# Designs tried in a protein design run: peptides against a protein of PDB entry 3OAK. Part 3

Target 1, 145 residues: chain A of PDB entry 3OAK
Amino acid sequence: DDLEQYLDEKILRLKDEMNIAAQLDIDTLNKRIETGDTSLIAMQKVKLLPKVVSVLSKANLADTILDNNLLQSVRIWLEPLPDGSLPSFEIQKSLFAALNDLPVKTEHLKESGLGRVVIFYTKSKRVEAQLARLAEKLIAEWTRP

## One batch from the design tools (peptide; made by RFdiffusion4, then SolubleMPNN)

Design b1_p30_8_s1
Fold by OpenDDE base, seed 5:
Structure b1_p30_8_s1 (fold): chain B 145 residues (1-145), chain A 30 residues (1-30)
Amino acid sequence: as target 1 above (145 residues)
Amino acid sequence: MTLEEKIAEENRKKKEEEKKEEEEKKKLEE
C-alpha cells in the first residue's frame, strides 16, 4: 500500500534525524568537556523537539511509530548526557506526555529499551518531582493487568 | 540549570509568545 509505505518512510526518516541530533549533541558536549570551550552548546535535540512532538501526537501515526520502533529514539533522547546531566525539562515533559497517549505494549518496551529508562526517572533524585510522577504514571499504565 | 535547560525554556517562551500573537491577530480579523 502506497500510504503505508509513505508513513513508514516518514517515521524512519524522523528516527534517523532523532538519532543524528542525539549523537551531534553528545559529540558537542564531549568536545566541550575535552577542550573546556564553553562556547560549545548542544542544541540539536531542542531544535528538533517540535517536529518530534508533532509526529508523536498524531493518532494516525501511532501504529507506524510503534511498528518502526521510533520509541528507541525516544529512549535515546531520555538518556543522561555525557556531562551526567539529564535532558531538558521540556524534552522530558513533552516526551512523557506523548508517550502517555500511545498504545505502548510490552513488546515495544522491550525492543526499544524505553521501560528501563522510564523506571530510572521514577527513582533518580536528579529528576524533578513533577517529571518523576509522570514517569511513574507511565510505568503504572504499562504494567496494568 | 543546564545549558540545554536554558535553551529549551527560551524556545518554549518564544513559541508561546508567537502562539499568543497569532491568536490575537486571528481575533482581530474576526
Scores: peptide ipSAE 0.028, ipTM 0.422, DockQ to the pose 0.017
Fold by OpenDDE base, seed 4:
Structure b1_p30_8_s1 (fold): chain B 145 residues (1-145), chain A 30 residues (1-30)
Amino acid sequence: as target 1 above (145 residues)
Amino acid sequence: MTLEEKIAEENRKKKEEEKKEEEEKKKLEE
């Protein structure tokens, strides 16, 4: 199916863009820490976030998102930064909100590693209470019998 | 506040300053 192939390519491109954005921001943050240059600003994830949220929110892309393991890139965006800090509140909130509407199964959680990261958000004292609740809701939904 | 939150705030401030400068420049040309 030409449409399915088109959608697969679209999701795979986004996945690549997300991974690149994450790495570029990590590189920027590492350099900022090493040099003390406060002019170095990590913007790649923030710039791409609206596109990511838009894609994740489209019901017609759910199967394509899950089949192509886009959740792996979502996991990468949620992982702690080089200094051990968490991603911005905006990234966390937006991703958790978008994940709530996806029909995520156990197999997708294992394949992406997203389950372990979201569990981390439920346990970490560094996570804001509102976001911890969203993470807990996701875990509850994903572990429903 | 996390490092990324600080950076996000700095990004916002820079964008706001750039917008203000552009608006002031437009007013001076008018």
Scores: peptide ipSAE 0.028, ipTM 0.427, DockQ to the pose 0.023
Fold by OpenDDE base, seed 1:
Structure b1_p30_8_s1 (fold): chain B 145 residues (1-145), chain A 30 residues (1-30)
Amino acid sequence: as target 1 above (145 residues)
Amino acid sequence: MTLEEKIAEENRKKKEEEKKEEEEKKKLEE
């Protein structure tokens, strides 16, 4: 189907963009730490975030999102930064909100590694309380019988 | 506050300072 192919290509392009944004921000932050150059600002994920949220929020893209393992890129965006700190509050909140409406199954959690990362957010003392609650809500939905 | 948030805050502060300086310059040129 032409539409199905178009949607697959769209999601795969976004997946690549997300991975590139994450790597560019990591490179920027590493260089900032190494050089002390405070003019270096990691903004690639923040710039791309509205597009990511828009895609994740579209019900008609759910199957394409899950089948192409876009959740792996979401997991990457939620992983700790070079100094061990977490992504910005905005990124965490937006992604947790968007994930709440996706029909995520166990197989998707395993192939993406997203389950382990979200569990981390429920336990870490570095996570803001309101975000920990959102993470807990996701775990509850994913473990629902 | 995360490193990313610290950087974002720093960027916002710099932009705010630049805006304030520009406004002050405009006032001096009036």
Scores: peptide ipSAE 0.027, ipTM 0.377, DockQ to the pose 0.023
Fold by OpenDDE base, seed 2:
Structure b1_p30_8_s1 (fold): chain B 145 residues (1-145), chain A 30 residues (1-30)
Amino acid sequence: as target 1 above (145 residues)
Amino acid sequence: MTLEEKIAEENRKKKEEEKKEEEEKKKLEE
């Protein structure tokens, strides 16, 4: 199916873009810490975030998203930064909101590692209360019998 | 505030400054 192939390629490209964005921002932040140059600004994830949210929100892409393990890249974006801090409030909120509408199953959580990361957000004292609640909501939905 | 949150704030400030500069440039070209 030409459409299926097109969608697979689209999701795989986005997955790659997300991974690159995360790494570039990490590199920027590390360099900022090392040099003290405050002009170094991490922008790659923020720039790509609207595209990520747009893709995650499309019902017709749900199967393709899950089958190609795009959630692994979502997990990467939610992981702690080099200094141990968490991603920005905007990234967390946007991703949690988008994840709420996906038909995520246990197998997807396992293959992506997303389950463990979201559980972390429910327990961490470093997480804003509002975001912890969103994480809790996701866990509740995913553990629903 | 996380490190990335601080950076995000700086990103927003930079974008706002760029927007102002573009608006000023447009006014000068009029």
Scores: peptide ipSAE 0.039, ipTM 0.446, DockQ to the pose 0.023; fails the geometry check

Design b1_p30_8_s2
Fold by OpenDDE base, seed 4:
Structure b1_p30_8_s2 (fold): chain B 145 residues (1-145), chain A 30 residues (1-30)
Amino acid sequence: as target 1 above (145 residues)
Amino acid sequence: MTLEEKIAKENKEKKEKEEKKKKEEELKKK
């Protein structure tokens, strides 16, 4: 199916873009740590975030998103940064909101590692209460019988 | 506030302060 192939390619391209953005931000932060240059700011994920949210919110892409393990890239974006800090509030909130509407199954959580990361957000003292609640809601939905 | 947000805020404030200082110096020379 040409449409399915097109959608797969679209999701895979986004996955690559997300991974590149994450790596560039990591590189920026590592350089900041090494040089002490406080003008270095990691902005690649923030710049790409609207596109990510747009894709994740499309119901017609849900199967393609899950089948191509885009959630792995979502997991990467949610992981702590090299300095131990968490992604921006906006990234966390936007991703949690988008994840709430996806029909995520246990197999997708295992394949992506997203389950472990979201559980981390429910337990971490560094996470804002509002976001911890959103993470808890996701876990509750994913573990629903 | 995350470290990322703190850094962004600090950088913004620094830039604004520098711009303000430059503007004040230009006004004093006129």
Scores: peptide ipSAE 0.034, ipTM 0.378, DockQ to the pose 0.025
Fold by OpenDDE base, seed 3:
Structure b1_p30_8_s2 (fold): chain B 145 residues (1-145), chain A 30 residues (1-30)
Amino acid sequence: as target 1 above (145 residues)
Amino acid sequence: MTLEEKIAKENKEKKEKEEKKKKEEELKKK
């Protein structure tokens, strides 16, 4: 089906864009540490975030999102930064909110690694209380019989 | 705060300090 193919390509392109954005931000932050140039600011994920949230919120894309393992890129965006700090508050909040609307199953959590990362957010002392509660809500929904 | 937020704060404070210093120097020359 032409529409299905179009949607698959759209999601795969976004997946690639997300991975590139994450790597570019890591490179920027590493260069900032190496050179001491405080004008270097990692902004690629923040710039792409509205597009990511928009895609994740569309019910007609849910199957395509899950089948193409876009959740792997979501996992990458939630992983700690080079200095061990967490992604920005806005990225965490927006992604947790968007994930709540997807019909995520155990198989999707395993193939993406997202399950382990979200569990980390429920237990880490570095996570804001509000975001820890959102992570807990996701785990509860995903483990529901 | 996150690394991103720390960087943003640091850059803002640096810019404000430089602007204040420049304005003070200009005022002394008048």
Scores: peptide ipSAE 0.041, ipTM 0.431, DockQ to the pose 0.025
Fold by OpenDDE base, seed 5:
Structure b1_p30_8_s2 (fold): chain B 145 residues (1-145), chain A 30 residues (1-30)
Amino acid sequence: as target 1 above (145 residues)
Amino acid sequence: MTLEEKIAKENKEKKEKEEKKKKEEELKKK
């Protein structure tokens, strides 16, 4: 199926872009911490975020997203930063909102590691209450019988 | 405020400045 192949390639490309964006921003932030150079600004995730949200919101891409484990890259974007803090409010909110419409199953959570990370967001004292509630909503949806 | 939150704010401010500049340039062309 030519369409399926096209969609797979699209999602895999995005997955790579997300991973690269995360690493580049981590490198930038590490250097900023080490040198104290405040001119070093991490921009890669922010630049890519609209594209990520757009893809995650498309119902026709849901199967392709889940089958290619794009959720692993989403998990990476939600993990702690070099200073031990969490990603920006905007990234968290956008990703949690987008995830809410995906038919995520237990197998996808295990494969991506996303389940453990989102559970962390429900428990961490460092997470804003609004985002903790969004995380809780996701967990409730994913664990529904 | 987290480190990335600070960075995100800086990024937004930069983007807004760039967009403002573009609008000003477009207005000059009309």
Scores: peptide ipSAE 0.079, ipTM 0.496, DockQ to the pose 0.022
Fold by OpenDDE base, seed 1:
Structure b1_p30_8_s2 (fold): chain B 145 residues (1-145), chain A 30 residues (1-30)
Amino acid sequence: as target 1 above (145 residues)
Amino acid sequence: MTLEEKIAKENKEKKEKEEKKKKEEELKKK
């Protein structure tokens, strides 16, 4: 119906915005490393984060989020930065919190690659202990019978 | 510390240093 189409378009637009934000930040950070220009600041993901969290937290959007593979963009935001470091503490915390409210199934994890990334967060020594525990909680929820 | 956090910290410290210098210069002019 018209509402369903509207919601699909909204989620697909957000997915595109997330992917663009991630790429722009990567480009900024790569340029900062290459040139040594410390005035270059990667802020696109941080600016978009409130909108992402708001959308992920809406129960009425869950099916649209999962059907359009928005979790792939969430995975992209959680992947290591150009120097191998992880995204900011706030991005990790906010995304892990929001993911707890979604009815994520195995098929969504495989389609998005999110499962592998979150497992990485449970094992990596570079991850803050608090965030590793949040990642473990997600894995426990996704693997329960 | 993540790259983003390192950058944020560096920028914050730079801003604070510049503000401190500005205040000191203003104080010297009085």
Scores: peptide ipSAE 0.052, ipTM 0.438, DockQ to the pose 0.024

Design b1_p30_8_s3
Fold by OpenDDE base, seed 3:
Structure b1_p30_8_s3 (fold): chain B 145 residues (1-145), chain A 30 residues (1-30)
Amino acid sequence: as target 1 above (145 residues)
Amino acid sequence: MTLEEKIREEYEKKKKEEEKKKKEEELKKK
C-alpha cells in the first residue's frame, strides 16, 4: 500500500545516506594517511548518527528496516577504518543499543553480514570492555533457540 | 589474522612507501 511504499523509500534513502557517510569518512582517513595532515577528521557518521538511532528505535519501522537490509549499512558503520581504528565509542554504543530492540533473525544477519562484525567486537582487544559486553549480549539474543 | 590487524598492516605499508618516496626525491635533488 501507499504507507508501505513510503516507509520503504524512507529507509532506502537513509541506507544511501549512511553508505555515503561511511565512504566520505573512509576517504578522509585515507587522505590523512597519504598527506600526513592530522587535521583531517572523519565526522560524517557522527553527524548522521542521531537520525540513524531515531529510525532504528521506532518499533513501527522494524519490518521495513529488516526487509530493506538496513542492517548492511549498520554493519558498514561498525567496520574498522583505514587507519586501523574503530568507529567512535558513541557510534558503537548507540548502534548496539538500537540493535538490541530489533527482532533480528538469522536470515537478516546473513544478508547483512552483521553477525560476523558483532562477533569481532566480542573478541577484539581494541574494543572497550563495556562495548564488548553489549556485543556479547546481542550474540546471546540472536543465538537463542 | 583479524580484520583490524590486516588494516593496521596496510596502514604501516603505506607509511613506509611514503617515506621511501621522500628519500628518493631528496636523492634526486643532489
Scores: peptide ipSAE 0.018, ipTM 0.360, DockQ to the pose 0.284
Fold by OpenDDE base, seed 2:
Structure b1_p30_8_s3 (fold): chain B 145 residues (1-145), chain A 30 residues (1-30)
Amino acid sequence: as target 1 above (145 residues)
Amino acid sequence: MTLEEKIREEYEKKKKEEEKKKKEEELKKK
């Protein structure tokens, strides 16, 4: 099916873009650590975030998102950064919100590793209370009978 | 044990800990 192929390619391209954005931010932060240049700011994920949220929010893309393991890239975006910090408040909040509307199943959590990362957010003292609650909400939904 | 079951267990443990902490705080306030 041409439409299915088109949607698959679209999601896979976004997945690549997300991975590249994450790597560029990591590289920026590593360079910041190495050089001490505090003017180096990781902004690639933030710049791409609106597009990511837009895609994740579309119900008609849910199956394509899940089948192509876009959640792996979401997981990557949520992982701690080289300096030990977490992604920005905006990234966390936006991604957690978007994830609430996806029909995420156990198999998707396994394939992406997202489940373990979100659990981390429920426990970490580095996470804002509001975001920890959002993470808890996701866990509650995913463990719902 | 499936990942879902593990996640559920972690969630439940956290809830129990929070409830315990809440009860302890309530006891301290009385």
Scores: peptide ipSAE 0.022, ipTM 0.324, DockQ to the pose 0.015; fails the geometry check
Fold by OpenDDE base, seed 4:
Structure b1_p30_8_s3 (fold): chain B 145 residues (1-145), chain A 30 residues (1-30)
Amino acid sequence: as target 1 above (145 residues)
Amino acid sequence: MTLEEKIREEYEKKKKEEEKKKKEEELKKK
């Protein structure tokens, strides 16, 4: 219906915005590496984060989020950056918190690749302890029979 | 090795190689 279409479009727009933000940050960091200009700071994801968290936290959007594979963009935001660093603590914390409240199923993990990335966070030696625990909690929830 | 560690290792390796190349070029100019 009209509402479903509206919600789908909303989520797809956000998905696009997230992907663009991620790429812009990657471009910024690559340029930083190439030029040595340390004034170049990746800020696009951080700027968009409040909107992302707001959407992910809305129960009425859960089905739309999952059906449109917004989790793929979440996965992209969680992937290591060109210099090998991880996304900011704020991004990690916010996304893990939001993911905890979503009714994520195996099919969503497969189509998004999010499962593998979160597992990576449970094994990373540089992830903050509290975030590693959040990642572990997610894995535990998702692997339940 | 995690994906993060692999990426970090590759980054550091590349950086080291670039620094080495720069030094070699500087030596050739003298």
Scores: peptide ipSAE 0.017, ipTM 0.345, DockQ to the pose 0.321
Fold by OpenDDE base, seed 5:
Order: C-alpha cells, then sequence, then structure tokens
Structure b1_p30_8_s3 (fold): chain B 145 residues (1-145), chain A 30 residues (1-30)
C-alpha cells in the first residue's frame, strides 16, 4: 500500500530528526559542562517540538506512530539531560498533552520505554506539580483494564 | 533514587572532580 509506505517513511524520518535533535542538545550541554560556557543553550528539541506535536496530534497517523515506535523518541526527549536537568517545561507539557490522545497500549509502552519515564515524572521532586498531574493522568489511562 | 537524581548526582560528582583536578594542576604549575 502506497499510502501506508508513505506514512511509515514520514514517521521514521521524524523519529530520526527527533533523535538527532536530542543528541545535539546533549552535545551542547556536555560542551557547556566541559567549558563552563553558560551561553551554550540546548534548543534543538524546542525548535522541532511544533512538528512533533503536529504529527502526534493527527488521528490518521496514530497506527503508524505506534507501529514504528515513535514513542521511543518521545521517551528519549523526556529523559533527564547530562546536567541532571529535565527537558523544558514546554516540551514536557506539549508531549504529555499529545500522548493523552494516542491509543497507547502496554506493548507500546514496553517497546519504547515510555512507561517507566512517565512514571518517573510522577515521582520526581523537580517536576512541576502541573506536569506531574498530567503524567499521573497518563499512567491512570494506560493502566485501565 | 530516580533516574534524574542519579544523573544529577553523577554530574555533581564529576564537576567536583574536575574542579579538584583543576586546582591541583594550578598548584603544580607554581
Amino acid sequence: as target 1 above (145 residues)
Amino acid sequence: MTLEEKIREEYEKKKKEEEKKKKEEELKKK
């Protein structure tokens, strides 16, 4: 199916872009740590965020998103950074909101590792209360019988 | 211990070690 192939390629490209953005931000922060140059700011994920949210919000892409394990890249974006910080508030909020509308199942959580990361957000003392609540909401939804 | 806490701890440890090393190197140059 040509459409299916097109959608798969689209998602896989985005997945690659997300992974690259994450790595570039990690590199920036590592350099910041090494040099002490506080002018080095990680911005690659933030720049790509609108595109990510746009894709995640499309109902017609849900199956493709889940089948191609795009959630693994979402998980990567949510992981703590080398300096011990979390991704920006905007990234957290946007991703949690987008995830709420996806028909995520247990198998997707396992293959992506997203489940453990979101649980982390419910427990971390550095996570804003508002975002912790969103994370809790996701966990509640995913654990429904 | 959360993943964030672990990473933060490692970061802080590394930072302290680097600072110590820097001071030692400065002392050796004198």
Scores: peptide ipSAE 0.017, ipTM 0.356, DockQ to the pose 0.284

Design b1_p30_8_s4
Fold by OpenDDE base, seed 1:
Structure b1_p30_8_s4 (fold): chain B 145 residues (1-145), chain A 30 residues (1-30)
Amino acid sequence: as target 1 above (145 residues)
Amino acid sequence: MTLEEKIAEKYKEEKEKEKKKKEEEEKKKK
């Protein structure tokens, strides 16, 4: 219906915005590596983060989020960057918190690749301990019988 | 190589593949 169409379009627009933000940050960091200009800072994801969190936190959008594979964009945001660094502490914390409230199923994890990425966060020595614990909590919930 | 390093490398490789695919698709549209 009209409402479903509206919600789908909203989520798809956000998905595009997230993907663009990720690419712009990648471009920034690649340029930083190439030029050695340490003043180049990837900020696009951080700028968009409040909007992402707002959408992910809305219970009425959960089905639309999952059906349109917005979790793929979440996965992209969590992946290591070209310089080997991880997304900011704030991005990790906010996304893990938001994911905890979504009714994520196995099919969504496979479709998005998010499961593998979150497992990485449980194992990585580069991840802050408190964030590793949050990642572990997600894995526990997703693998719950 | 640690498991963490292997995972990180895999993600980088996947990103590069996605980038290449996107570039090829854009070239085909021109």
Scores: peptide ipSAE 0.022, ipTM 0.456, DockQ to the pose 0.182
Fold by OpenDDE base, seed 4:
Structure b1_p30_8_s4 (fold): chain B 145 residues (1-145), chain A 30 residues (1-30)
Amino acid sequence: as target 1 above (145 residues)
Amino acid sequence: MTLEEKIAEKYKEEKEKEKKKKEEEEKKKK
């Protein structure tokens, strides 16, 4: 199926872009820590976020998203940064909102590791209350029998 | 250990490995 192949390639490209963005931000922050140069700002994920949200919000891409384990990249984006900080409020909010509309199953959570990360957001004292609630909502939906 | 702590340790470990590698490369060049 040509369409399926096209969609797979699209998602895999995005997955790669997301992973690169995450690594670049990590590198930026590591350099910031090492050099003390406060002008170094991690912005790659933020720049790519609109595209990520756009893709995650498309119902016709849901199967492709899940089958290609794009959620692993979402997990990576949600993980704490080298300086111990969390991704920006906007990243967290946007991703949690987008995840809420995806038909995520247990197998996808295990494959991506996303479940453990979202649970972290429900328990962390550093997470803003609004975002913790969104995380809790996701966990509640995913743990439904 | 929390997930946050585990992740933080992982990043610290990776950073140390990178530093060590860089130092070794610099030593080889001199």
Scores: peptide ipSAE 0.021, ipTM 0.382, DockQ to the pose 0.313
Fold by OpenDDE base, seed 3:
Structure b1_p30_8_s4 (fold): chain B 145 residues (1-145), chain A 30 residues (1-30)
Amino acid sequence: as target 1 above (145 residues)
Amino acid sequence: MTLEEKIAEKYKEEKEKEKKKKEEEEKKKK
């Protein structure tokens, strides 16, 4: 199907962009740690965030998102950074909100590793209470019978 | 260390700190 192929390519391109953004931010923060240059700021994920949220919010892309394991890139964006810090509040909030509208199943959580990361957000004392509650809501939804 | 390992390590560290804090508080009460 031509439409399905088009949508697959669209999602895979975004997946690549997300992975590149994450790696560039990691490289920036690694350099910050090594050099002590506090002017080095990781900004690539923040710049791409609006596009990510836009795509994740499209109902007609849900199957394509899940089938191409875009959630793996979402997981990567939520993981701790080299300096031990977490992604920005806005990234966390936006991604948790977007995930709430996707028909995520157990198989998607396993193949992406997203489940264990979101559980981390429910347990960590470093996570803001508001975001921990959003993470808890996701876990509750994903574990519903 | 992988990012997944970092998640696990950070959680363990938080739990250990919490445990130590509780032990110190109980010691002060004696």
Scores: peptide ipSAE 0.030, ipTM 0.387, DockQ to the pose 0.026
Fold by OpenDDE base, seed 5:
Structure b1_p30_8_s4 (fold): chain B 145 residues (1-145), chain A 30 residues (1-30)
Amino acid sequence: as target 1 above (145 residues)
Amino acid sequence: MTLEEKIAEKYKEEKEKEKKKKEEEEKKKK
C-alpha cells in the first residue's frame, strides 16, 4: 500500500526529528552546566512542538503513530532534563492534551515506556497541579477495564 | 544513566523528602 508506506515514512521522519531535538537540548543544557554560560538555552523541542501536536491530532495518523512507536519519542520529551528540571509547561500541556485523543493501549505503553513517565507526573510535587490532573486523567483512561 | 533512570531517581528523592516532612510534622505535634 503506497499510502501506508508514505504515512510510515512521515511518522518515522518526525520520530527522528523529535529524538534529535531532544538530544540537542540535552547537549545544550549539559554545556550550560559545565561552562556556567547562562545564555545557552534549549529551544529545539519548543520549535518542533507545533509540528508534533499537529501530527498527533490527526485521526487518520493514529494507527501509524502507534504502530511506529512515536510514543517513545513523546516519552523522551517528557523525561527530566540534565539540570533536573522537567520540560516546559507548554510542552507538558500540549503533549498530555494530544495523548488524550489517541487510542493508546497497554502494549503501546509498555513498548514506549510512556506509562511509567505519566505516572511520575501524577506523583511529582514539581509538576503543576493542572498538569498532574491531566496526567491522572490519562492514567485513568488507560487503566479502564 | 538514562533519562528514564533519572526520572526514577527524582521520584525516589521526592518520596524521601515527603517522608522526612511527615516525620518532622509528627515531631512538631508531640
Scores: peptide ipSAE 0.031, ipTM 0.396, DockQ to the pose 0.026

